# Designs tried in a protein design run: peptides against a protein of PDB entry 4N78. Part 57

Target 1, 186 residues: chain A of PDB entry 4N78
Amino acid sequence: HFQVICRLLGYQGIAVVMEELLKVVKSLLQGTILQYVKTLMEVMPKICRLPRHEYGSPGILEFFHHQLKDIVEYAELKTVCFQNLREVGNAILFCLLIEQSLSLEEVCDLLHAAPFQNILPRVHVKEGERLDAKMKRLESKYAPLHLVPLIERLGTPQQIAIAREGDLLTKERLCCGLSMFEVILT
Target 2, 155 residues: chain B of PDB entry 4N78
Amino acid sequence: MAELQMLLEEEIPGGRRALFDSYTNLERVADYCENNYIQSADKQRALEETKAYTTQSLASVAYLINTLANNVLQMLDIQASQLRRMESSINHISQTVDIHKEKVARREIGILTTNKNTSRTHKIIAPANLERPVRYIRKPIDYTILDDIGHGVKW

## One batch from the design tools (peptide; aimed at target 1 L169 E172, target 2 R106)

Design b2_p23_2_s3 (made by RFdiffusion4, then SolubleMPNN; from b2_p23_2, 11 letters changed)
Fold by OpenDDE base, seed 2:
Structure b2_p23_2_s3 (fold): chain B 186 residues (1-186), chain C 155 residues (1-155), chain A 23 residues (1-23)
Amino acid sequence: as target 1 above (186 residues)
Amino acid sequence: as target 2 above (155 residues)
Amino acid sequence: SEEQRRLAEEVVEQYREELEAAR
């Protein structure tokens, strides 16, 4: 699903969605969640001492339950605050999954374009073969597929310009060095 | 452009008119041949003359048709070439626009990105000293040591 | 008629000229 979304929205659509999500998250954090946190801090017991170990696990649990009774019984915490936290969590997860999906798509594009852009994978060298010789053979094999040089030889000036720009855009991908998710976490 | 205009405005219409005129003329020739054959005492000569006129007329018409057809074909070729050029121009514009849109989109998403901290994989310098795998001698954990610390519920 | 003959001959001559011009 996320892959399809990435394909449909493209960079522009993803950017718009991410911006809006960031706004929503910011609004939730600075608004409703902050208010609830402040309220919770006010009702939080000022002194919460560790109960004596002699009470055992059930007693300790009951102690904390009693100390936090006012918080636990706060109905709005479950209905509103936790819901908002879920929304924030979902937004974060959404951003993560979108970025991952986009990265996969970009990698696929790079891989598909590689033979046409003189980007060759490192070939496994069998014992006794020189890597350089094998790479040269590979380069020679795929040389006719190099799009930009081909168009430079056969194309019009306009076509050459377009091909160069297209080549650059194909090579420059977010997955090569950029992260959206890190920005969202900050 | 001048050639196409000449074909459209002069050559093709002119050829059509010539063909039409030829039709009218052929009818006249046919009438003549018929009358001449009927009136002539030498029917064989009249027939030969008619054959000659017919052959010549047919050849002329064939030429006119061929010329007209070639002009029409030439016109179509020129038009096709013009359309191809126009298509190419439109495609170039379209591609330019698409590239521009893509650049804008990338800038927009780019502002939402930061550089991946490529954690320099610190070359885990394998410590030179291969610490000999300390044979994990499973010393049986003597749990009796914990007997004194935990107020074990004496079941 | 002689007039029709003349007209026919003129037409044929025109066609000859056109054929020769086409060569």
Scores: peptide ipSAE 0.033, ipTM 0.647, DockQ to the pose 0.004
OpenDDE base, seeds 1, 3, 4, 5: peptide ipSAE 0.040, 0.030, 0.027, 0.025; ipTM 0.699, 0.621, 0.633, 0.634; seed 1 fails the geometry check

Design b2_p23_2_s4 (made by RFdiffusion4, then SolubleMPNN; from b2_p23_2, 12 letters changed)
Fold by OpenDDE base, seed 5:
Structure b2_p23_2_s4 (fold): chain B 186 residues (1-186), chain C 155 residues (1-155), chain A 23 residues (1-23)
Amino acid sequence: as target 1 above (186 residues)
Amino acid sequence: as target 2 above (155 residues)
Amino acid sequence: SAEAEELAREIVEQYRARLEAER
């Protein structure tokens, strides 16, 4: 599903969706969530000492449950605050999954474009074969597919410019060194 | 452009007019041949003359049709070449527009990206103007209920 | 069809030759 979304939206659509999600997340964090957190901080017990270990795990749990009973039973926290946190979490997860899906698509595009851009795969050298000889053979095999040099030789100045720009756009993908998710987390 | 204009304005219309005139002339020749055959005492000679006129007329029409057809074909070839050039130009413009759109899209998404090697500094954004705090009613908790929980066996 | 085209070509050639002979 995320792959399809990435294909349908493209870079422009993804950018718009992410920007809107960021606005929503910001609104939730700075608004409702912040208010609830402040309220919770105000009602938090000022003195919460660790109970003695002698009470055992059940006793310690009951102690904390009792001390935090008002907070735990706060209905608005469970319904509104947690819902808002879920929305934020879902937005973050959505952004992560979109970025991952986009990265996969970009990698596939790069791999498909590689033979046309003079990007040769690493050749596995079997025992006894010279790496240089195999590389030369591969270069010779794919040399006719090099699009930009071919157009530079045969094309008009306008075609050459378009080919170079297209080549650059094909090579410069987000997966090569950029992360959207890191920005979202910041 | 001059050749196409000449074909469209002069050669093809001229050829069509010539063909139409030829039709009128052929009708006159046919009438002549018919009258000559009826009036001639030597029907065989009249028939041979009619055959000669028929052959000449057919040859003339064939020539006119061939010339006109060639001119029309030439016109179509020139027009096809012009259309191909226009198509190429449109394709170039389309590609340029697509590249531009892609660049704009990449700029827009680019502002949402950072270098993967950048240290994750969590910038805590200061809260904007606090809407009315959610009213929390604190009920007094009696902690004495827990005093009996956890008395280890004093041996 | 091929025979008709050949005949037409011959007639056209004959007519061209006649037109050239009359000029």
Scores: peptide ipSAE 0.029, ipTM 0.616, DockQ to the pose 0.005
OpenDDE base, seeds 1, 2, 3, 4: peptide ipSAE 0.022, 0.028, 0.024, 0.031; ipTM 0.623, 0.625, 0.613, 0.609; seeds 2, 4 fail the geometry check

Design b2_p23_3 (made by RFdiffusion4)
Pose (drawn by RFdiffusion4):
Structure b2_p23_3 (pose): chain A 186 residues (1-186), chain B 155 residues (1-155), chain P 23 residues (1-23)
Amino acid sequence: as target 1 above (186 residues)
Amino acid sequence: as target 2 above (155 residues)
Amino acid sequence: AEIAKALAAVARIQEIEARLAAE
């Protein structure tokens, strides 16, 4: 699903959705969640020590039950607090997962562009062979496929300008050195 | 464009009227052969002159049509090439707009991005100078090696 | 249409020629 969502939205669609999800998270954190955090913070026990081991686990469980009784009995703890937090969590997961799908989409695009952009994989080297001497030979084999230099040789100035631009857009992808989840959290 | 204007404004309309002139002139020529026969004292001679005019009328109508047909074809060939150049221009405009819409979309997502500081190195990197193997040499115990450290006491 | 009329005039010359040859 995420793969399809990335393809259909594109960069502009994904960007707006992320911007809108930030507004939703902001609305919840500074809104209903904040209201309930302030309310439950008063219902909280002003102080709560961690009992020594001596008291034993059963007595510690009884101590936490009494100290946190008002939290455990709070009627809207699930239907509101947990629900709102789940929505925020899902919004964060969407941003993370959608970026991962976009990375996969971009890397595949780049793999298909490599033949037309003079990008060769490492070649096997036998005895008496140097990659330096061989990679250059292989580059000659795929020389007719190098798009920008061919158009600069036979193309019109208009075709050349358009080729340069399209070549730039093709080789520059977010997965080459950019990320978003960090900015989302910040 | 100059050849097209010449075809559309003069040669086609002109060659076309020259055909119309042939329509009116030939009906005159048909009457003249009839009259020249009637007035002719030499019926055989007047018939050969009619034949001559018939053959000349055929050659003329075929020539006028051929000339006009070549002009119409040249006009259509030119117009076909105009559409060919125009499509090429429209395609470039289209490619240019697509490049622009993409730049706008990338600029929009670029706000939500930062550099991912990732690098690539080796599993093991040996030091520039490996540790020299130091030979063992016996030397006596010396109770004076610390005399210069702190407030020593020489003996 | 103009071609048809010009051919109809050439046909008329030919009908005259054929009638005069008959006569």

Design b2_p23_3_s1 (made by RFdiffusion4, then SolubleMPNN; from b2_p23_3, 14 letters changed)
Fold by OpenDDE base, seed 2:
Structure b2_p23_3_s1 (fold): chain B 186 residues (1-186), chain C 155 residues (1-155), chain A 23 residues (1-23)
Amino acid sequence: as target 1 above (186 residues)
Amino acid sequence: as target 2 above (155 residues)
Amino acid sequence: DVVEKVLEKVAKIQAIRDKFEAE
C-alpha cells in the first residue's frame, strides 16, 4: 500500500502530505498533549517513597496503584490524551513507512537507470576469472546504451541539454544522502 | 513554406482547373472528329486524324493527372514534415516542463530532508486551538488503608 | 469527379474511333 501511495503521489505529493502531517503532529504535541502533560505533572505526587519491602510485591503494587489512582482514573487522559498520542504515533509510523517505501522506489529507479548511465555493478568473479576482463566485457556490452553520450553525438543542442538535466535528476535521489524521517524525529 | 503555399494556392488548383478545361476541350475534339469523318471525302485520313487526337487526348490527360498527383504528394510530404517538426517542438517543451516540475517537487521535498550525517535539530510547530483540559482535583491519599496489607510488624 | 468526367470524354473519342474503324 505504501509503495502504491509513493508512486501515486510522487515527490511533490509526498512532500505535501508530510508537511501536513508535521503540522498536525505539532498541533497535537504543543496543544492538547502538552496541556495534559502539564496537568499530569501537577497532580503527580510530589514525594513518592518506596514502600517497605515487607509489604511484598502485592502490597507494593497496591501502594503505587493507590498513589496513581487519580491519574489512572482521569477519564480525559484515556479519551483525549491517549487518542492524541495514538494519532502522533500513527503519523510517525506513516512517515517512516513512506520514507522506506520511497527509498525502495528510488533504489529501483537507480538500478534501472544504471545501464544507461554507465554505472556498472561489481561483478562477482569466479575463481580463475579476471575481474578486469569481466568488467571490460560488461562495459562493452552496455556501451551502446549510454544515453547522454549517444544524444551528445546525435542530438540537437536542446536535446543534449535536456538529456544532461534528466541524467542529473536521475542520479540525484534522496536515498543517496538525505533522510526525511530524521527531520521528523527532530 | 513558400513552396507549400504555391502548391496549395496555385499548382493544385491550377491542375484541377486544367483537368476541367480538358473536359470541355475534349468534347469539342470529339465533336470535331465526328463531323470531320462524316464530311470528309477521304475517310482514311479522317480516321487517322481521329486516332491522332485520341492519342493526344490520352497523353494529355495522363500528363495532367500525373502532374496533379505528384503535386498533391509533394504537398502531403511537406505537411508531414511540418507536423513532425511541430511534434518535436512540443515534445521538447513538454520535457522542459516536466524537468521543471520535477525540480520544484524536489525542492519541496528537500526542505523536509536532512543529511543522514547531520544532527537531528528539527523543531515541531504547535496547532492553534488548544482545548483546555478539565481541572483535576487531587484528593488527599489516606495511607492508613495500606496498614492492613503486608506482613508489617504491628508494634 | 473531374478525372472521371475527363476520362469519360476520352472514352467517347475512343468510341468514335472504334466505330469508324469498324466501318
Scores: peptide ipSAE 0.068, ipTM 0.672, DockQ to the pose 0.698
OpenDDE base, seeds 1, 3, 4, 5: peptide ipSAE 0.014, 0.000, 0.061, 0.073; ipTM 0.674, 0.671, 0.665, 0.669; seeds 1, 4, 5 fail the geometry check

Design b2_p23_3_s2 (made by RFdiffusion4, then SolubleMPNN; from b2_p23_3, 13 letters changed)
Fold by OpenDDE base, seed 5:
Structure b2_p23_3_s2 (fold): chain B 186 residues (1-186), chain C 155 residues (1-155), chain A 23 residues (1-23)
Amino acid sequence: as target 1 above (186 residues)
Amino acid sequence: as target 2 above (155 residues)
Amino acid sequence: SVVEQVQAQVQKIIEIENKLAAE
């Protein structure tokens, strides 16, 4: 599903969606969540010491439950704050999955473009074959597919310019050195 | 453009008129030959004359048709060439627009990106066999680093 | 078409020629 979304939206669409999600997340964090956090800080017991070990795990849990009873029973926390946190979580997950899907798509594009850009895959050399000979054969095989040189030879100046720009755009992908998700986390 | 105009306005219409005139003339020739044969005491001579006129008439019609056909073909070729040029121009514009849109899109998404912190830790274990980089092979972009991306999410 | 008409007339001429040749 995310792959389809990435294909449909493209870079521009993804950018728009990500920007809007960032706005939503920011709004949730700085608005409702912040307000609840402030309220919780005010209601938080000033002194909450660790009870003695002798009370056992159940007793300790009950102690903390009692100390935090007002917070736990705060109805708005469960209904509104946790819901907003879920929304934030979903947004983060969405961004992560979109970025992953985009990266996969970009890699696929790069792989598909590679034969046309004089990018040869790493060749597994079978025993007894000379690597150099195999590479030369591959180079010779793919030489006619090199798009930019081909267009430079046969194309108009305008076509050459477009081909060069297209080649550059094809090579320059986000997956090569950029991350959107890191920006979202900051 | 001038050639196309000449073909459309002068050569092709002129050829059509010539064929029409030829039709009229052929009818007259046929009538003449028929009458000449009937009236002639020397039927053999009249027949030979008819054959000569027939041959001439056929040759003239063939010439006119061929000329007209060639002009029409030439016209079509010129028009086809013009259409191809127009198509090329449209394609060029379209590609330019697409490139521009892509650049804009990339700028927009670029604002939302930061440089990947390459954690220094994974020693790219240089494969021990430094096979001599064959001079002309551009370092293949190693896409294997991305092989782990997307595994596990069944969507 | 004019071409078809001319062809028809040419054919008639040929037919006449053939008839005359047969006599």
Scores: peptide ipSAE 0.016, ipTM 0.612, DockQ to the pose 0.459
OpenDDE base, seeds 1, 2, 3, 4: peptide ipSAE 0.015, 0.015, 0.014, 0.015; ipTM 0.605, 0.618, 0.604, 0.603; seed 4 fails the geometry check

Design b2_p23_3_s3 (made by RFdiffusion4, then SolubleMPNN; from b2_p23_3, 13 letters changed)
Fold by OpenDDE base, seed 1:
Structure b2_p23_3_s3 (fold): chain B 186 residues (1-186), chain C 155 residues (1-155), chain A 23 residues (1-23)
Amino acid sequence: as target 1 above (186 residues)
Amino acid sequence: as target 2 above (155 residues)
Amino acid sequence: DVVEKVLEKVRRIQEIREKLEKE
């Protein structure tokens, strides 16, 4: 599903969605969640001493339950605050999954474009063959597919310019060194 | 462009007019040949003249048709070439627009990105001093330290 | 249409020729 979304939205669509999600998250964090956190901090017991270990685990649990009873029983916390936190969590997960899906698509695009851009994979050399000889053969095999040099030789100046720009755009991808998710976490 | 205009405005219409004129002329020639044969005392000469006119008429018509056909074909070729050029221009513009849109999109999404911190896996250089595994002496957790913190209900 | 009309006139001349050759 996320792959399809990435393909349909493209960079622009993804950017718009991410921006809107960031706005929503910011609004939730600075608004409702912040207010609840402040309220909770005010209601928090000022002095919470550890009960004696002699009371055992059940007694200790009851002690803390009693001290936090007002917080736990706060109905609005469960209904509103936790829901908002869930929404924030979902937004974060969505951003992560979108970035991952986008990265996969970009890698696929790079791989598909590689033969046309003189980007050759390192070929596994069997123990007896010289790596250099295989690489040269591979280069020779794919040399006619190099798009930019081909267009530079046969194309008009305008076509050459477009080809170069297209080549640059093809090479420059987010997956090569950029992360959206890290920005979201900040 | 000048050649196409000449073909459309002068050569093709002119060729059509010439063909029409040929039609009228051929009718006159036919009438002449018939009358000449009937009126001529030398029928053999009249026949030879008719043969000559027939050959000439056929040749002239063939020439006119061929010329007109070639001009029409040339016109179509020029028009086809112009259409191809227009198509190429449109495609070029379309590609330019697409590239521009892509650049804009990338700028927009780029604002939402930061450089991946390649966590230099600091080789955790194992501290050379293998701190002797401090024998985990299970010091019994003296829970008595917590005895003074709790208000125990005295029974 | 014009071509056909012209060809018809050429045919007429040919017919005249044929008639004259038979006489």
Scores: peptide ipSAE 0.060, ipTM 0.676, DockQ to the pose 0.713
OpenDDE base, seeds 2, 3, 4, 5: peptide ipSAE 0.050, 0.054, 0.058, 0.059; ipTM 0.675, 0.674, 0.677, 0.668

Design b2_p23_3_s4 (made by RFdiffusion4, then SolubleMPNN; from b2_p23_3, 10 letters changed)
Fold by OpenDDE base, seed 5:
Structure b2_p23_3_s4 (fold): chain B 186 residues (1-186), chain C 155 residues (1-155), chain A 23 residues (1-23)
Amino acid sequence: as target 1 above (186 residues)
Amino acid sequence: as target 2 above (155 residues)
Amino acid sequence: SVVEQVLAQVQRIQEIEQKLAAE
């Protein structure tokens, strides 16, 4: 599904969606969540020392539960704050999945374009075959498919310019060195 | 353009007129041949004359039709060539617009990106057999690193 | 069409020739 979304939206659509998601996340973090965090900090017990180990795990848990009872029972925290956190989580997850899907699509595109861009696949050398001979054979096989040189020979100046520009755009993909998700996490 | 105009305005209409004139002339020839045969004392001579007119008429008509047909074909070829040029122009514009849109899109998404922290550890497995500097094979970006990305969530 | 008309006249001439030749 995310692959379909990526294909449908393209770079521009993805950018728009990501920008809007970032705005939403920012709004949630700086607004409601921040307010709840501030409120929680105000009501947080000033002295919450680790109880003695002698009380055992259940006793310690009960102690902390008692100390935080008012916070845990705060109805607004359970409803509004957790919902907002869920929304943030979903947004982050969405961004991650979109980026992953986009990266996959980009890689696929690059792989498909490779024969036309003088990019040779990794050659598996079978036993007894000379790597050089095989590479030369591959070069010869794919040489007619090199689009830019072909257009440079047969095309108009305008076509050549477009082909070069298109070739550049094809080679320059986000997956080569850019991440959107890291920006979201910052 | 001038050639097309000449074909449309002069040559083809002229050819059609010539055919029409030929029609009128052939009618006269036919009438003449009929009358000449009836009136002639030498029927053989009249027949030979009719044969000559028939041959001439056929040759003339063939020439006129061929000329007209060639002019029409030439007209169509010119028009087809013009259409192809227009198509090429439209395609060029379309491609230019698409490239522009793509550049804009790239800029927009680029704002939302940062450089990937290349963790030092994963050695770009240089293809082992660095043997012969194969020509300007720009080191294919090893996209295999991404092969493991996306296997998890069947969406 | 004009072409058809012309061809019809040519045919007429041919028919005349044939008739005359038969006589």
Scores: peptide ipSAE 0.182, ipTM 0.593, DockQ to the pose 0.592
OpenDDE base, seeds 1, 2, 3, 4: peptide ipSAE 0.178, 0.169, 0.170, 0.172; ipTM 0.582, 0.592, 0.579, 0.585

Design b2_p23_4 (made by RFdiffusion4)
Pose (drawn by RFdiffusion4):
Structure b2_p23_4 (pose): chain A 186 residues (1-186), chain B 155 residues (1-155), chain P 23 residues (1-23)
Amino acid sequence: as target 1 above (186 residues)
Amino acid sequence: as target 2 above (155 residues)
Amino acid sequence: VFGIPEEKILEFRKEVVNEHAEA
């Protein structure tokens, strides 16, 4: 699903959705969640020590039950507090997962562009062979596929300018050195 | 474009009217051969001259049509090439717009991004100078090696 | 557009292509 969502939205669609999800998270954190956090903070026990081991685990469980009774009995703890938090969590997960799908989408695009952009994989080296001497030979084999230099050789200035721009857009993807989840959290 | 204007404004309309002139002039020439036969004293001579005019009328109508047909074809060939150049230009405009729309989309998502500081190194990196193997040499106990440390006491 | 250094683009793409060829 995320794979399809990335393809259909593109960069502009994904960006707007992320910007809108930030507005939703802001609306919830500074809204209903904040209201209930302030309310439950008062219902909270002003102080609560962690009992020594001596008191045993069954007596510690009893102690936490009494100290947190008002939290355990709070009627809207699940239907509201947990619900709102779940929405915020899902919004964060969407941003993370959608970026991962975009990264997979970009790396596949780049793999297909490599033959037309003079990008060769490492080649096997036998005895008496130097990669320096061989990679250059392989580059000659795929020389007719190098798009930008071919168009600069036979193309019109208009075709050349359009080729340079398209070649730039093709080789520059987010997965080459950019990320978003960090900015989302910040 | 100059050859097209010449075809559209003069040579086609002109060659066309020259065809209409043939329409009117031939009906005159048909009457003249009938009159020249009637006035003729020599019926065989007047027939040979009618034949001459018939053959000439045929050669003329075929020439006028051929000339006009070549012009119409040249016009269509030129117009076909115009559409070929125009499509090429439209395609470039389209590619340019696509590049622009993509730049706008990437600028929009670029706001939500930062550098991912990732690097690549080796599993093991040996030091520039490996530790020299130090030979063992026996030396006595010396109770004076600490005399210069702090407030020593020499003996 | 994003301003990613050309060196990083080339390094990343070469790594991905090599890993793909090895797979």

Design b2_p23_4_s1 (made by RFdiffusion4, then SolubleMPNN; from b2_p23_4, 9 letters changed)
Fold by OpenDDE base, seed 5:
Structure b2_p23_4_s1 (fold): chain B 186 residues (1-186), chain C 155 residues (1-155), chain A 23 residues (1-23)
Amino acid sequence: as target 1 above (186 residues)
Amino acid sequence: as target 2 above (155 residues)
Amino acid sequence: VFGIPEERIRETIQELVDKAAEA
């Protein structure tokens, strides 16, 4: 599903969605969540000492439950704050999944374009085979597919310019060195 | 362009008019031949003249048709060539626009990105010396030491 | 457009191609 979304939206659509999500997340974090956090900090017991070990695990749990009773029982925390946190989480996950899907698409595009751009796999030389001969054979096999040189030889100046620009755009992908998700995490 | 205009405005219409005129002329020739045959004492000569006129007329019409047809074909070829050039131009513009749109889109998404911190995974050079797995002899934790702790002295 | 160095792009694509060839 995310792959389809990425294909449909393209770079521009994804950018728009991501920007809007970032705005929403920022709004939630700086607004409602911040307000609840401030309120919780005010209600938080100033002195919370570890209960004596003698009370055992159940006693300790009860102690902390009692200390935090007002917080836990705060109805708005359960309904509004947690919901907002869930929304933030969902937004983050959505961004992650979109980026992953986009990266996969970009990788596929790069791989498909590679033979046309004179980017060939490194030949694994088995024992007894000449590396140079294999590479030469591979180069010879794919040489006719080199699009930009082909267009440079046969195309008009305008076509050459477009081909070069297209080649550049094909190679320059986000997956080559950029991350959107890291921006979201900051 | 000038050639196409000449074909459309002068040559083809002119050819059509010529064919029409030829039709009227053929009618006159036919009438002449008929009258000549009736009035001629030498019917054989009249027939030969009719054949000559018929052949000439047919040749003339054939020539006119051929000329007109060639002009029409030439016109169509020129038009087809013009359409191809227009198509090429449109395609070029379309591609330019698409590239531009793509660049804009990329700029927009680019502002939402940061450089990946490629942690150079230092190739953990596997130390050549396979340190012999020190057989951690898990000494069984002898919990028996705790056996004496917790017997409630019945008092 | 993204400002990614050409060398990095080339290396990335090469790596991807190599991995794909091994799979």
Scores: peptide ipSAE 0.413, ipTM 0.782, DockQ to the pose 0.618
OpenDDE base, seeds 1, 2, 3, 4: peptide ipSAE 0.406, 0.401, 0.405, 0.407; ipTM 0.774, 0.776, 0.773, 0.773

Design b2_p23_4_s2 (made by RFdiffusion4, then SolubleMPNN; from b2_p23_4, 11 letters changed)
Fold by OpenDDE base, seed 1:
Structure b2_p23_4_s2 (fold): chain B 186 residues (1-186), chain C 155 residues (1-155), chain A 23 residues (1-23)
Amino acid sequence: as target 1 above (186 residues)
Amino acid sequence: as target 2 above (155 residues)
Amino acid sequence: VFGIPQERIEETIQELVDAAAAA
């Protein structure tokens, strides 16, 4: 599903969606969540000492429940805050999944384009085979597929320029060194 | 453009008119031959003259049809070539626009990205044998090898 | 457009191609 979304939106659509999500997240964080956190900090007991071990587990639990009663009651009354947190979480997850899907798409594109761009797999030389011979065979096999050189020989100057730009755009992908998700986490 | 215009405005209409005139002339020639045959005391001579006129008339019509046909074919070829050029131009513009749009889109999404912190930890152990980058000698792909595969006219 | 060094791009693509071929 996310792959389809990525294909449909493209870079521009993804950028727009991500920007809007970031705005929403920022708004939620700076608004309701911030207010909730501030209020919770005010209601938090200033001194919460560890109860004596002698009270046992039930007594200790009751002690902490009593100390945090106001917080629990407040949290129950302010369910909107949890909903907002859920929305933030969903937005983050969405961004992550979109980025992952986009990366997969980019990888596929790069792999499909590689033979046309003279990017060939490194030949693993088994013992006894000449590396040079295998490489030469591989190069010979894929040489006719080199698109940019082909167009440079047969194409008009305009076509050559477009081919070069297309080649560059094909190679320049986010997965080669950029991350969107890291920006979201900061 | 001038050649196409000449074909459309002068040569083809002129050829059509000539063909029409030829039809009228053929009718006149036929009438003449018929009358000549009836009036002539030497019917054999009249017949031979009729044959000669018929042959000449047919040759003339054939020539006119051939000329007209060639002009029409030439016109169509020129038009086809113009359409191909137009298509090429449109494609070029379209591609340029698409590339530009893509660049804009990429800039927009690029703003939302940061460099991946590649943890240097996995030393991609470059295999120590730096095999000398085989200088990609761009051997010019000799396309002459393909010259024999097509219906290429051996000049 | 992204400002990624060409060397890194080429390296990444090469790695991907190598991985795909091994698989």
Scores: peptide ipSAE 0.405, ipTM 0.778, DockQ to the pose 0.647
OpenDDE base, seeds 2, 3, 4, 5: peptide ipSAE 0.395, 0.391, 0.402, 0.399; ipTM 0.776, 0.770, 0.776, 0.779

